# Peptides against a protein of PDB entry 7SID, part 79

Target 1, 151 residues: chain A of PDB entry 7SID
Amino acid sequence: LHMYLMLLKELPGEEYPLPMEDVLELLKPLSNVCSLYRRDQDVCKTILNHVLHVVKNLGQSNMDSENTRDAQGQFLTVIGAFWHLTKERKYIFSVRMALVNCLKTLLEADPYSKWAILNVMGKDFPVNEVFTQFLADNHHQVRMLAAESIN

## One batch from the design tools (peptide; made by RFdiffusion4, then SolubleMPNN)

Design b2_p20_4_s3 (from b2_p20_4, 7 letters changed)
Fold by OpenDDE base, seed 3:
Structure b2_p20_4_s3 (fold): chain B 151 residues (1-151), chain A 20 residues (1-20)
Amino acid sequence: as target 1 above (151 residues)
Amino acid sequence: MEEREEELKEIEKRLLAPEP
């Protein structure tokens, strides 16, 4: 886990996008790691903070490649799971803050949720609609962060 | 496309699986 998290932390930002093939390789173990540590709030927060780099890479990619669609699907599945568990009140505010940042970055890349759609339990949830739900979050800092993204 | 969808469903299943 530690080595994987360090690798995610050292990923290049938006200024130097990774090849989509590299993004896919990084996403492969992500779901397993998230599953194993889904009850560890600190690990979940750290993962969500580090995958922001992945979101930036996905937003800058050409939408016409199979690899891009595959990467988007794998990533959105993980985010959808975090969102689902959030609705079940499994995460503290700091984890929800990190999730909102991920959703914010997705909306910046795809404002109209053309591809940024969470599929959870067979149902589709556009990120723009999901994002508005955080405006009513129980924690004031989460509401404030969500509100800042609307402007 | 169908194969990809099944793979994603399997990922979701693992993420949301009940803990033993």
Scores: peptide ipSAE 0.258, ipTM 0.762, DockQ to the pose 0.827
Fold by OpenDDE base, seed 2:
Formats: C-alpha cells, structure tokens, sequence
Structure b2_p20_4_s3 (fold): chain B 151 residues (1-151), chain A 20 residues (1-20)
C-alpha cells in the first residue's frame, strides 16, 4: 500500500501527462486497494488526494482511444463507489472534501459531463449532478468547497 | 465493450460488497 500510494503521489500532473497506457497500469491496482481499505478514512483520503493527478491525465488524452475510455471507466467506477458510500454516510467530512476535489477536477476536464458519468448500481449519474449534491452537505467545509468550485 | 462493462461491474461489486 505504502509504495503504491507513493507512486500515486509522484504522478506527474497536467503539465507532464503520462501515456494512457501507463495510466491504465497505475489504475489496475487502484480498485483493489480501495476495496481493501474502504473503511480506513485516512487511506481513502490519501487515495482520493493522489488520484487527482490521474484525472488531469484523463482529461488531456484522446477521448476516442480505447485505452482512454478504459482508464476513464476504471477511474469513474472507483469514484462512483466512493460517492455511493458517501451517501451511505460511510465517510467523514475530510474524505468527502477529497472526493469533491476529484469531482471538481473531473468537471474541469469535462465541463459538460460527456464522459464524466458515474455508474452506480446500474444507474448513470452525471458528475455535475453528483457535484451539486455536495452543496447541501451536512458539513460546512464541504458545502463551502463545493460552492467555491461552482463560483 | 460488453466484456469491459462486466469487468467494471465486478470492480463495483468488490467496492460495494456488503459489510461482513
């Protein structure tokens, strides 16, 4: 876990995008790690903070490539799960803050939610709609972060 | 595409598995 988290932390941002093939390789263990540590608030927060770099890479890639769609799908599945568990009140505000940042970054990459759609339990939820829900979050800092992202 | 969708569903299943 530690090594993987360090690797995620060191991912280049939008300034130096990785080839999508490399992004895919980095995403492969992500779902497993998230599954194993979904109850650990600190680990989840850390993961969500680090995968922000992945979102930036996804937004700059050729959206028509199979690898891009694959990477987007894998990533969005993970984000969707975090969102779903958030709705079930499984995560504290700090984790929700990190999730909002991920959603914000997704919207920056895909303002019209062309590909940024969360599929959870067989239903599609555009990220913009999901993001709006955090404007009514129970925690003031989460609401503020969401509101700042819209303004 | 269909195969990929199934893979994603499996990922989701693992992430959203019921609490033991």
Amino acid sequence: as target 1 above (151 residues)
Amino acid sequence: MEEREEELKEIEKRLLAPEP
Scores: peptide ipSAE 0.257, ipTM 0.763, DockQ to the pose 0.899; fails the geometry check
Fold by OpenDDE base, seed 5:
Structure b2_p20_4_s3 (fold): chain B 151 residues (1-151), chain A 20 residues (1-20)
Amino acid sequence: as target 1 above (151 residues)
Amino acid sequence: MEEREEELKEIEKRLLAPEP
């Protein structure tokens, strides 16, 4: 786990995107790691903070490539699971803050949710619609972060 | 495309599987 988290942390930002093939290699174990540690709030927060770099890379790639669609799908599946568990009240505010930052970054890359759509249990939820739910979050810091993101 | 969709469904099932 530690080594994997270090690898995620070392991902370059938007200015120096990785080849999509490298992004896919980093995404491969992500779902398994998230599944194993989904009840560990600190690990989930760390993962969500680190995958922000993945979102930045996705926004700089060729949207028409198969690898880009594959990476988007794998990433959005993980984010969708975190969102679903958030709705089930499984995460503390600090994890929800990290999730909002991920959603914010997705909206920066895809403001109209052309590809940023969460699929949970066979249903599609555009990220822009999902994001608005955090404006009514029970924790004031989450509401504030969400509100800042749309201004 | 169908193969990709099935793979994503399997990922989701693993993530949302009931806890032991």
Scores: peptide ipSAE 0.252, ipTM 0.758, DockQ to the pose 0.843
Fold by OpenDDE base, seed 4:
Structure b2_p20_4_s3 (fold): chain B 151 residues (1-151), chain A 20 residues (1-20)
Amino acid sequence: as target 1 above (151 residues)
Amino acid sequence: MEEREEELKEIEKRLLAPEP
C-alpha cells in the first residue's frame, strides 16, 4: 500500500500527461486497494487526494482510443463506488471533501458530463448532477467547497 | 465493448462486495 500511494503521489500533473498505457497500469491495482481499505477513512482520503493527478491526465486526453475509454471507465467505477458509499453515510466530511475535489476536477475537464458519468449498480449518474448533491451536504465545509466550484 | 462492460462490472462487484 505504501509504495503504491507514493507512486500515485509522484504522478505528473496536467502539464506533463502520462501515456495512457501508464495510466492504465496505475489504475489496475486501484480497485483492489480501494476495496481492501474502504473502511479506513485516512487511506481513502489519501487515495482520493492522489488520484487527482489521474483525473487531470484523463481530462487532457482528447483521443478517443480504446485505452482512453478503458482508463476512464475504470476510474469512474472507483469514483462511483466512493460516491455510493458516501450516500450510505460511510465517510466522514474530510473524505467527502476529497471526493468533491475529484468531482470538481472532472467537471473542469468535462463541464457537461459528456464522458464523466458514474455507473453504479447498473444506473448512470452524470457527475454534474451528482456534484450538486454536495451543495446540501450536512457539513458546512463540504457545502462551501462545493459552492466554490460552481463559480 | 461487451467485454469491457463485463470487466467494469467485476471491478464494481469487488469494490462493493460484502465485508467478510
Scores: peptide ipSAE 0.258, ipTM 0.761, DockQ to the pose 0.799

Design b2_p20_4_s4 (from b2_p20_4, 9 letters changed)
Fold by OpenDDE base, seed 5:
Structure b2_p20_4_s4 (fold): chain B 151 residues (1-151), chain A 20 residues (1-20)
Amino acid sequence: as target 1 above (151 residues)
Amino acid sequence: MKEREEELQKIEERLLAPEP
């Protein structure tokens, strides 16, 4: 786990995107790691903070490539799972803050949710619609972060 | 496309599977 988290942390930002093939290699174990540690709030927060770099890379790639669509799909599946568990009240506010930051970054890359769509249990939820739910979050810091993101 | 969707569904099922 530690080594994997270090690798995620070392991803370059938007200015220096990785080849999509490298992004895919980093995404491969992500779902398994998230599944194993989904009840560990600190690990989930760390993962969500680190995958922000993945979102930045996705926004700089060729949207028409198969690898880009594959990477987007794998990433959005993980985010969708975190969102679903959030709705089930499984995460504390600090994890929800990290999730909102991921959603914010997605909206920066795809403001109209052309590809940023969460699929949960066979249903599609555009990220822009999902994001508005955090404006009514029970924790004031989450509401504030969400509100700042749309201004 | 169908194959990709099936693989993503498997990932989701693993993430949301009941805890042991």
Scores: peptide ipSAE 0.148, ipTM 0.701, DockQ to the pose 0.790
Fold by OpenDDE base, seed 1:
Structure b2_p20_4_s4 (fold): chain B 151 residues (1-151), chain A 20 residues (1-20)
Amino acid sequence: as target 1 above (151 residues)
Amino acid sequence: MKEREEELQKIEERLLAPEP
């Protein structure tokens, strides 16, 4: 876990996007890691904070290839799972805040949710629609973060 | 497209599967 988190942390920012092939390699173990540590709030928060780099890389991609679609799909599946568990009230506010930041970054890259669509249990949820639900979050700080993101 | 969707669904199922 620690080694993987270090790799995620050291990903280059939006100024220097990784090749999509490298992004795919980094995404491969992500679902397994998330599954193993889904009950650990601190680890989940850390993962969500670090995958912001992935979102930035996906958003900076200038290619529309099969690899891009594959990377987007794998990433969105993981985000969708976090969203689902959030709806099941499995995560504390700090984790939800990290998720909101991920969704915010996705919306910056895809404001109209053309590709940023969460598929959870066979149903599609555009990120822009998912994001607005955090405006009604039970925790004040989460609501504020969501509200600030749309202003 | 369908094949890709099936693969993604398998990932989701794995991620949300009951803990051992």
Scores: peptide ipSAE 0.162, ipTM 0.711, DockQ to the pose 0.672
Fold by OpenDDE base, seed 3:
Structure b2_p20_4_s4 (fold): chain B 151 residues (1-151), chain A 20 residues (1-20)
Amino acid sequence: as target 1 above (151 residues)
Amino acid sequence: MKEREEELQKIEERLLAPEP
C-alpha cells in the first residue's frame, strides 16, 4: 500500500499528462486497494487526494480511443463506489471533501457530463447531478466546497 | 461494449462486497 500511494503522489500534474497506457496501469490495482481499505478513512482520503492527478489526465485526453474509454470506465467505477458508500454514511467529512474535489475536477473536464457518468448498481448518475447533492451535505465545510464549484 | 460492462461490474462487486 505504501509504495502504491507513493507512486500516486509522485504522478505528474496537469502540466505533464501521462500516456493513457500508463494511466491504465495505475488504475488496475486501484479498485483492489480501495476495496481492502474502504473502512480506513485516512487511507481513503489519501487515495482520493492522489487520484486527482488521474482525473486531470483523463480530462486532457483529446483522442477518443478504446484505452481512454477503458480508463474512464475503471476510474468512474471506483468514484461511483465511493459515492455510494458516502450515501450510506460510511465516510467522515474529510473523505467527502476529497471526493467532492474529484467530482469538481471531473466537472471542469466535462461540464455537461458527456462521459463523466457514475454507474452504481446498474443505474447511471451524471456527475453534475451527483455534485449538486453535496450542497445539502450535513457538514458545513463540504457544503461550502461544493458551493464554490458552482461559481 | 458488453464485455467491458461486465468487467466494470466485477470491479464494482469486489469494491462493494461484504467483508468476511
Scores: peptide ipSAE 0.164, ipTM 0.710, DockQ to the pose 0.768
Fold by OpenDDE base, seed 2:
Structure b2_p20_4_s4 (fold): chain B 151 residues (1-151), chain A 20 residues (1-20)
Amino acid sequence: as target 1 above (151 residues)
Amino acid sequence: MKEREEELQKIEERLLAPEP
């Protein structure tokens, strides 16, 4: 876990995007790690903070590439799961903050939610709609972060 | 595409598996 987290942390941002093939390789263990540590708030927060760099890479890639779609799908599935568990009140505010940042970054990359759509339990939820829900979050800092992202 | 969707569904199922 530690080594993987360090690797995610060191991912280049938008300034130096990785080839999508490399992004895919980095995403492969992500779902497993998230599944294993989904109950650990600190680990989840850390993961969500680090995968922000992945979102930046996904937004700059050729959207028509199969690898891009695959990477987007894998990533969005993970984000969707975090969102779903958030709705079930499984995560504290700090994790929700990190999730909002991920959603914000997704919207920056895809303002019209062309590809940024969460599929949870067989239903599609555009990220913009999901993001709006955090404006009504129970925690003031989460609401503020969401509101700042819209303004 | 169908195969991809199935793979994604499996990922989701792992992440959202019921609490033991």
Scores: peptide ipSAE 0.165, ipTM 0.714, DockQ to the pose 0.890

Design b2_p20_5_s1 (from b2_p20_5, 12 letters changed)
Fold by OpenDDE base, seed 4:
Formats: structure tokens, sequence, C-alpha cells
Structure b2_p20_5_s1 (fold): chain B 151 residues (1-151), chain A 20 residues (1-20)
């Protein structure tokens, strides 16, 4: 886990995006890690903070490539799971804040949710619609973060 | 279409793992 998290943390930023093939390799263990540690709030927060680099890579890639679609799909599946568990009140505010940051970054890359759509249990949830729900979050810091993200 | 099907199946597998 530690090594994987370090790898995610050291990913290049938007200025130097990774090849999609490399992104796919990084995404392979992500679902396993998230599954194993989904009940660990600190680990989930850390994961969500580090996958921000993935979003930046996805937003600047060729959306028409198969690898891009594959990477987007796998990544959005993970985010969708975090969203679902959030709706089930499984995560504290700090994890929700990290999730909001992920959604914010997605919206920056895809403001109209053309590709940023969460599919959970066979239903589609555009990220822009999902994001607005955090404006009414029970925790004031989450609401503030969400509000600042759209300004 | 076949590739899309495979991607969809993988996504479902990932989702199942995460939500199980």
Amino acid sequence: as target 1 above (151 residues)
Amino acid sequence: MEFEKKREEKKKEIEKKLLS
C-alpha cells in the first residue's frame, strides 16, 4: 500500500501527462486497494487526494482512443463506488472533501459531464449533477469547498 | 462493439469488488 501511494503521489502534473498506457497500468491495482481499505477513512482520503493526478491526465488525453475510454471507465467506476458509499454515509467529512476535490477536477476537465458520468448499479449520474449535492452536505466545510469549487 | 463489451464487463467486475 505504501509503495503504491507513493507512486500515485509522485505522478506528473498536468504539464507532463503520462501516456494512457501507463495510466491504465496504474489503475489496475487501484480497485483492489480501494476494496481492501474502503473502511479505512485515512487511506481513502489519501487515495482520493493522490488520484487527482489521474484526473488531470484523463482530461488532456485523446478522448477518442480506446485506452482513454478504458481508463476513464475504470477510474469513474472507482469514483462512483466512493460516491455510492458516501450516499450510504460510510465516509466522514474529510473523505467527502477529498471526493469533492476529485469531482471538482473532473468538472474542470469536463464541465458539461460529456464523459464524466458515474455509473452505479446500472444507473448514470453525471458528475455535474452529483457535485451539486455537496452544496447541501451536512458538514459546513464540505459545503464551503463545494461552493468555492464552482466560483 | 466487442471491445466495448469487454470494457463494460470489467467495469462491472470492478464495481462488484468495490461494493461487495
Scores: peptide ipSAE 0.421, ipTM 0.866, DockQ to the pose 0.903
Fold by OpenDDE base, seed 1:
Structure b2_p20_5_s1 (fold): chain B 151 residues (1-151), chain A 20 residues (1-20)
Amino acid sequence: as target 1 above (151 residues)
Amino acid sequence: MEFEKKREEKKKEIEKKLLS
């Protein structure tokens, strides 16, 4: 876990995007790690903070490539799971804040949610629609963070 | 497409793993 998290932490920013093939390799163990530690709030927070680099990389690639669609799909599946568990009130505010930041970054890359669509249990949820729900979050800091992204 | 089908199946498998 720690080695994987270190790898995610050290990923370059949007100024130096990774090849999509490398992103796909990074995504392979992500679902396993998330599944294994889904009940650990601190680990989930850390994961969500580190995958921000992945989102930034996804936004700069050729959106029409097969690898891009694959990477987007796998990544959004993970985010969708975090979203679903959030709706089930499985995560504390600090994890939700990290998720909001992920969604914010997705919206920056795809403002109109053309590809940034969460599919959960066979139903589609555009990220822009999902994001607005955090404006009504029970925790004031989450609401404020969401509101800052809109203004 | 076959690739798309396989991708969707993989996504479903990942989701199942994460939400199990």
Scores: peptide ipSAE 0.424, ipTM 0.868, DockQ to the pose 0.865
Fold by OpenDDE base, seed 2:
Structure b2_p20_5_s1 (fold): chain B 151 residues (1-151), chain A 20 residues (1-20)
Amino acid sequence: as target 1 above (151 residues)
Amino acid sequence: MEFEKKREEKKKEIEKKLLS
């Protein structure tokens, strides 16, 4: 876990995007890590903070490539799971804060949710629709963070 | 078609793992 988290943390951001093939390789263990530590709030928060680099890479890639679609799909599945568990009140506010930042970054890359769509339990949820729900979050800091993204 | 099918199967597998 620690090694993987360090790897994610040190990924280049928007300034130096990774080849999509490399992104796919990084996504392979992500679901396993998330699954193993889904009940650990601190780990989940850390993961969500670090995968922001992945979002930035996805937004600057050739969206027409098969690898891009594959990477987007795998990544969005992970984010969708975090959102689903959030709706089930499995995560404290700090994790939700990190998730909101992830969603914000997705919207910056895809403001009209053309590809940024969460599929959970066979249902599609555009990220822009999902994001608005955090404007009514029970925790004031989450609401404030979400509101900052609108203006 | 083939690639898309495989992608969807992978997504379902990931989702099942995460939500189990």
Scores: peptide ipSAE 0.424, ipTM 0.868, DockQ to the pose 0.866
Fold by OpenDDE base, seed 5:
Order: structure tokens, then C-alpha cells, then sequence
Structure b2_p20_5_s1 (fold): chain B 151 residues (1-151), chain A 20 residues (1-20)
């Protein structure tokens, strides 16, 4: 786990995006890690903070390529799961803060949710619509972060 | 069509793992 998290942490930013093939390789273990540690708040927070680099890389690639669609799909499935578990009140505010930052980054890359759509249990949820739910979050810092992202 | 089908199957597999 630690080695994988370090790898995610050291991903380059938008200035030097990774090849999509490399992004796909990084995404392969992600679902397994998230599944194993879904009940660990600290690990979930760390994962969500580090995968921000993945979103930045996705936004710099050809959105019409097969590899990009694959990477987007796998990533969004993970984010969708975190969102679903958030709705079930499984995560404390600090994890929700990290999730909001992920959603914010997605919206920066895709403001109209053309590809940023969460599919959970067979139903589609555009990220721009999902994001509005955090404006009514029980924790004031989460609401403030969400509001700041919209304005 | 084949690629899309495989992608959807992969997504369902990941979702099942994460939400199980």
C-alpha cells in the first residue's frame, strides 16, 4: 500500500502529463486498494488526495481515444463508489473534503460533465449534479469548499 | 462494439468489488 501511495503522490502535473498507457497501469491496483481499505478513513483520504493527479492527466489527453475512455471509466467507477458510500454516511468530513476536491478537479476538466459521469448501480449521475449535494453537507467546511468551487 | 462491451464489463466488475 505505502509503495503504491507514494507512486500516486509523485505523479507529474498538467505541465508534463503521463502517457495514457501509464495512467491505465496506475489505475489497475486502485480498485483493489480502495476495496481493501474502504473502511479506513485515513487511507481513503490519502487515496483521494493523490488521485487528483490522475484527473489532471486525464484532462490533458485525447478524450476520443480508446485508452482515455478506458481510464476515465475505471477512475469514475472508483469515484462513484466513494460517493455512494458517502451517501450512506460511511465517511467523516475530511474524506468528504477530499472527495469534493476530486469532483472539483473533474469539473475543471469537464465543466459540463460530458464525460465526468458517475455510474452507480446502473444509474448515471453527472458530476455537476452530484457536486451540488455537497452544498448541503452537514459539515460547514465541506459546504464552504463546495461553494467556493462553484463561485 | 466489442471494446465498449469489455469496458462495461470491467466497470461492473470494479463496482462489484468496491461495493461488496
Amino acid sequence: as target 1 above (151 residues)
Amino acid sequence: MEFEKKREEKKKEIEKKLLS
Scores: peptide ipSAE 0.426, ipTM 0.867, DockQ to the pose 0.867

Design b2_p20_5_s2 (from b2_p20_5, 10 letters changed)
Fold by OpenDDE base, seed 3:
Structure b2_p20_5_s2 (fold): chain B 151 residues (1-151), chain A 20 residues (1-20)
Amino acid sequence: as target 1 above (151 residues)
Amino acid sequence: DEFEEKRKKEQKEIEEKLLS
């Protein structure tokens, strides 16, 4: 776990995007790690903070690429799961803060949720719609972060 | 699309693991 988290932490920024093939390799173990540690708030927070670099990479890629669609799909599945568990009140505010930052970055790349759509339990949820819900979050810091992001 | 269907299947499997 720690080795993987360290790898995610050291990913290049948006100024130096990774090849999509490398992004796919990084995404492969992500779902397994998230599944194993879904109940660990600190680990989830750390993961969400580190995958921000992945979001930036996905936003800069050609959406028509097959690899891009694969990477986007795998990533959005993970984000969708975090959002779903958030709706079930499984995560504390600090994890929700990290999730909002991920959603914010997605909206920067795809403001109208053309590809940034969460599919959970067979239903589609555009990220812009999902993001709006955090404006009414129970925690004031989450609401404030969401509000700052739409302006 | 064959690739799309494959992606959907794989994503469903990932979701199942995450929400189990």
Scores: peptide ipSAE 0.425, ipTM 0.866, DockQ to the pose 0.858
Fold by OpenDDE base, seed 4:
Structure b2_p20_5_s2 (fold): chain B 151 residues (1-151), chain A 20 residues (1-20)
Amino acid sequence: as target 1 above (151 residues)
Amino acid sequence: DEFEEKRKKEQKEIEEKLLS
């Protein structure tokens, strides 16, 4: 886990995006890690903070490529799971804040949720619609972060 | 998309694992 998290942390930013093939390789173990540690708030927060680099890579890639669609799908599946568990009140505010940051970054890349759509239990949830729900979050810091993100 | 169904299946498997 530590090595994987460290790898995610050291990913290049938007200025130097990774090839989508490399992004896919990084995404492969992500679901396994998230599944194993989904009940660990600190690990989840850390994961969500580090995958911000993935979002930046996805946003600047060729959206028409098969690898891009695959990477987007895998990533959005993970985010969708975090969203679902959030709705089930499984995560504390700090994890929700990290999730909001991920959603914010997605919206920056895809403001109209053309590709940023969470599919949970067979239903589609556009990220822009999902994001607005955090404006009414029970925790004031989450609401503030969400509000600042759209300004 | 020729690979869409395969991708959807894989994503469902990932989701199932995450939410199980």
Scores: peptide ipSAE 0.422, ipTM 0.867, DockQ to the pose 0.834
Fold by OpenDDE base, seed 2:
Structure b2_p20_5_s2 (fold): chain B 151 residues (1-151), chain A 20 residues (1-20)
Amino acid sequence: as target 1 above (151 residues)
Amino acid sequence: DEFEEKRKKEQKEIEEKLLS
């Protein structure tokens, strides 16, 4: 876990996007890590903070490539799971804060949710629709963070 | 297409693992 988290942390941001093939390789173990530590709030927070680099890379890629669609799908599946568990009140506010930042970054890359759509339990949820729900979050800091992203 | 079906299957497996 620690090694993987360090790898994610050290990924280049928007300034130096990775080849999509490399992004795919990084995404392969992500679901396993998330699954193993889904109940650990601190680990989940850390993961969500670090995968921001992935979001930035996805937004800088050729969206017409098969690899891009694959990477987007895998990543969105993970984010969708975090959102689903959030709705089930499995995560404290600090994890939700990190998730909001991920969603914010997704919206910056895809403001009209053309590809940024969460599929959970066979249902589609556009990220822009998902994001607005955090404006009514029970925790004031989450609401404030979400509100800051609108303006 | 073939690739899309493969992706959907893989994504479903990922989801099941994450939500189990």
Scores: peptide ipSAE 0.425, ipTM 0.866, DockQ to the pose 0.869; fails the geometry check
Fold by OpenDDE base, seed 5:
Structure b2_p20_5_s2 (fold): chain B 151 residues (1-151), chain A 20 residues (1-20)
Amino acid sequence: as target 1 above (151 residues)
Amino acid sequence: DEFEEKRKKEQKEIEEKLLS
């Protein structure tokens, strides 16, 4: 786990995006890691903070390529799971803060949710619509972060 | 198409793993 998290942490930013093939390789273990540690708040927070680099890389690639669609799909499935578990009140505010930052980054890359759509249990949830729900979060810092992202 | 169907199946498997 630690080695994988370090790898995610060291991903380059938008200035030097990774090839999509490399992004796909990084995403392969992600679902397994998230599944194993879904109940660990600290690990979930760390994962969500580190995968921000993945979103930045996705936004700099050819959005019409097959590899890009594959990477988007795998990533969004993971985010969708975190969203679902958040709705079930499984995560403390610090994890929700990290999730909001992920959603914010997605919206920066895709403001109208053309590709940023969460599919959970067979139903589609555009990220821009999902994001608005955090404006009513029980924790004031989460609400403030969400509001700041919109304004 | 074939690729889309493959992606759908893969995403479903990932989701099931994450939410199990």
Scores: peptide ipSAE 0.423, ipTM 0.864, DockQ to the pose 0.828

Design b2_p20_5_s3 (from b2_p20_5, 8 letters changed)
Fold by OpenDDE base, seed 1:
Structure b2_p20_5_s3 (fold): chain B 151 residues (1-151), chain A 20 residues (1-20)
Amino acid sequence: as target 1 above (151 residues)
Amino acid sequence: SEFDERRKKRQEEIYEKLLS
């Protein structure tokens, strides 16, 4: 786990995007890690903070290739699961804060949710619509973070 | 496309694994 998290943390920024093939390789173990540690709030927070680099890489792809769509889909599946568990009140505010930051970064890359769509329980939810729900979060810091992202 | 269908199936499997 720590080795994988360290790898995610040290990914290059958006100005130096990874090849999509490398992004796909990084995404392969992500679902397994998230599944194993879904009940660990600290690990989930760390994962969500580190996958911000992945979002930035996905947003920098200028070509709509099959690999790009595959990478986007795999990533969004993970984010969708975190959001689903959030709706089930499984995560504390600090994890929700990290998730909001992920959604914010997704919206920066795709403001109109052309590709940033969460599929949860077989239904599609555009990230821009999902994001607005955090404006009504029970925790004031989450609401403020969401509001600051819009204003 | 066939690729998209396989991708969709893989994503469903990932989702089920995450929430199982």
Scores: peptide ipSAE 0.286, ipTM 0.809, DockQ to the pose 0.784
Fold by OpenDDE base, seed 4:
Structure b2_p20_5_s3 (fold): chain B 151 residues (1-151), chain A 20 residues (1-20)
Amino acid sequence: as target 1 above (151 residues)
Amino acid sequence: SEFDERRKKRQEEIYEKLLS
C-alpha cells in the first residue's frame, strides 16, 4: 500500500501528463486497494488526495481513444463507489472534503459532465448534479469547499 | 460496440468488487 500511494503521490501534474497507457496501468490496482481499505478513513482520504493527479491527466487529454474511455470509466467507477458509500454515511467530513476536491477537478475538466458521469447501482449520475448535493452537506467545511468551487 | 460492452462489463465487475 505504502509503495503504491507513494507512486500516486509522485505523479506529474497537468503540465506533464502521462501517456494514457501508463494511466491505465496505475488504475489497475486502484480498485483492489480501495476495496481492501474502504473502511479506513485515513487511507481513503490519502487515496482521494493522490488520485487528483489522475483526474488532471484525464482532463488534459485531447484523445478520444478507447484507452481514454477505459481510463475514464475505471476512474469514475472508483469515484462512484466512494460517493455511494458517502451517501450511506460511511465517511467522515475529511474524506468527503477529499472527494469534493476530486469532483471539483472533474468539473474543471468537464464542466457540463459530458464524460464525467458516475454509474451507481446501474444508474447514471452526472458529476455536476452530484456535486451540487455537497452544497447541502451536514459539515460546514464541506459546504464551503463546494461553494468555493462554484464561485 | 463490442469493445464498449466489454468495458462496461469490466466496470460493473470493479464496482461490485469495491462494494463487496
Scores: peptide ipSAE 0.279, ipTM 0.804, DockQ to the pose 0.775
Fold by OpenDDE base, seed 3:
Structure b2_p20_5_s3 (fold): chain B 151 residues (1-151), chain A 20 residues (1-20)
Amino acid sequence: as target 1 above (151 residues)
Amino acid sequence: SEFDERRKKRQEEIYEKLLS
């Protein structure tokens, strides 16, 4: 876990995007790590904060690439799981804030949710629709974070 | 396409693993 989290933390910024092949390699162990530590709030928050770099890479890639679609799908599956567990009230506000930041970054890359769509329990949820639900979050800081991205 | 079907299957497996 420590090594993987360290790797995610040290990913290059948006100005130097990774090749999509490298993004795919990074995504391979992500689901395993998330599954093992889904009940650990601190680890989940850390993961969500670090995968922001992945979102930036996905947003800058050619949408017509098969590798891009593959990477987007794998990533969105993980985000969808976090969203699902959030709906089940499994995560504290700090984890939800990290998730909102991920969704915010996705919307910056895909404002109309053309590809940013979460599939949860066999149903599709566009990120822009998912995002608006955080405007009514029980925690004031989550609502504020969601609201500042609307303007 | 066959490629898309394989991708879909992989995504479903990831989802099930995460929520198992």
Scores: peptide ipSAE 0.280, ipTM 0.803, DockQ to the pose 0.851
Fold by OpenDDE base, seed 5:
Structure b2_p20_5_s3 (fold): chain B 151 residues (1-151), chain A 20 residues (1-20)
Amino acid sequence: as target 1 above (151 residues)
Amino acid sequence: SEFDERRKKRQEEIYEKLLS
């Protein structure tokens, strides 16, 4: 876990985007790590904060690439799972804050949710619709973060 | 397409693993 989290933390920024093939390799262990630690608030927060680099890379890629669609799908599946557990009130506000930041970054890359769509229990939920729900979050900081992103 | 269908199946497997 430590090595993987360190790798995610040290990913290059928007100035030096990774090849999509490398992004796919980074995503392979992600689902396993998230599955093992989904009940650990601190680990989930850390993961969500670090995968922001992945979102930025996905937004700059060729949307017509098969690898891009694959990477987007794998990433969105993980985000969808976090959102699902959030709806079940499994996460504290700090984890929800990290999730909102991920969704915000997705919307910056895809404002109309053309590809940023969460599939949860067989149903599709555009990220822009999902994001709106955080405006009514129980924690004031989460509501504030969501509101700042829309305005 | 065939590739898209396989991709969707992979996503479903990941989702089920995450929430199992």
Scores: peptide ipSAE 0.283, ipTM 0.806, DockQ to the pose 0.766

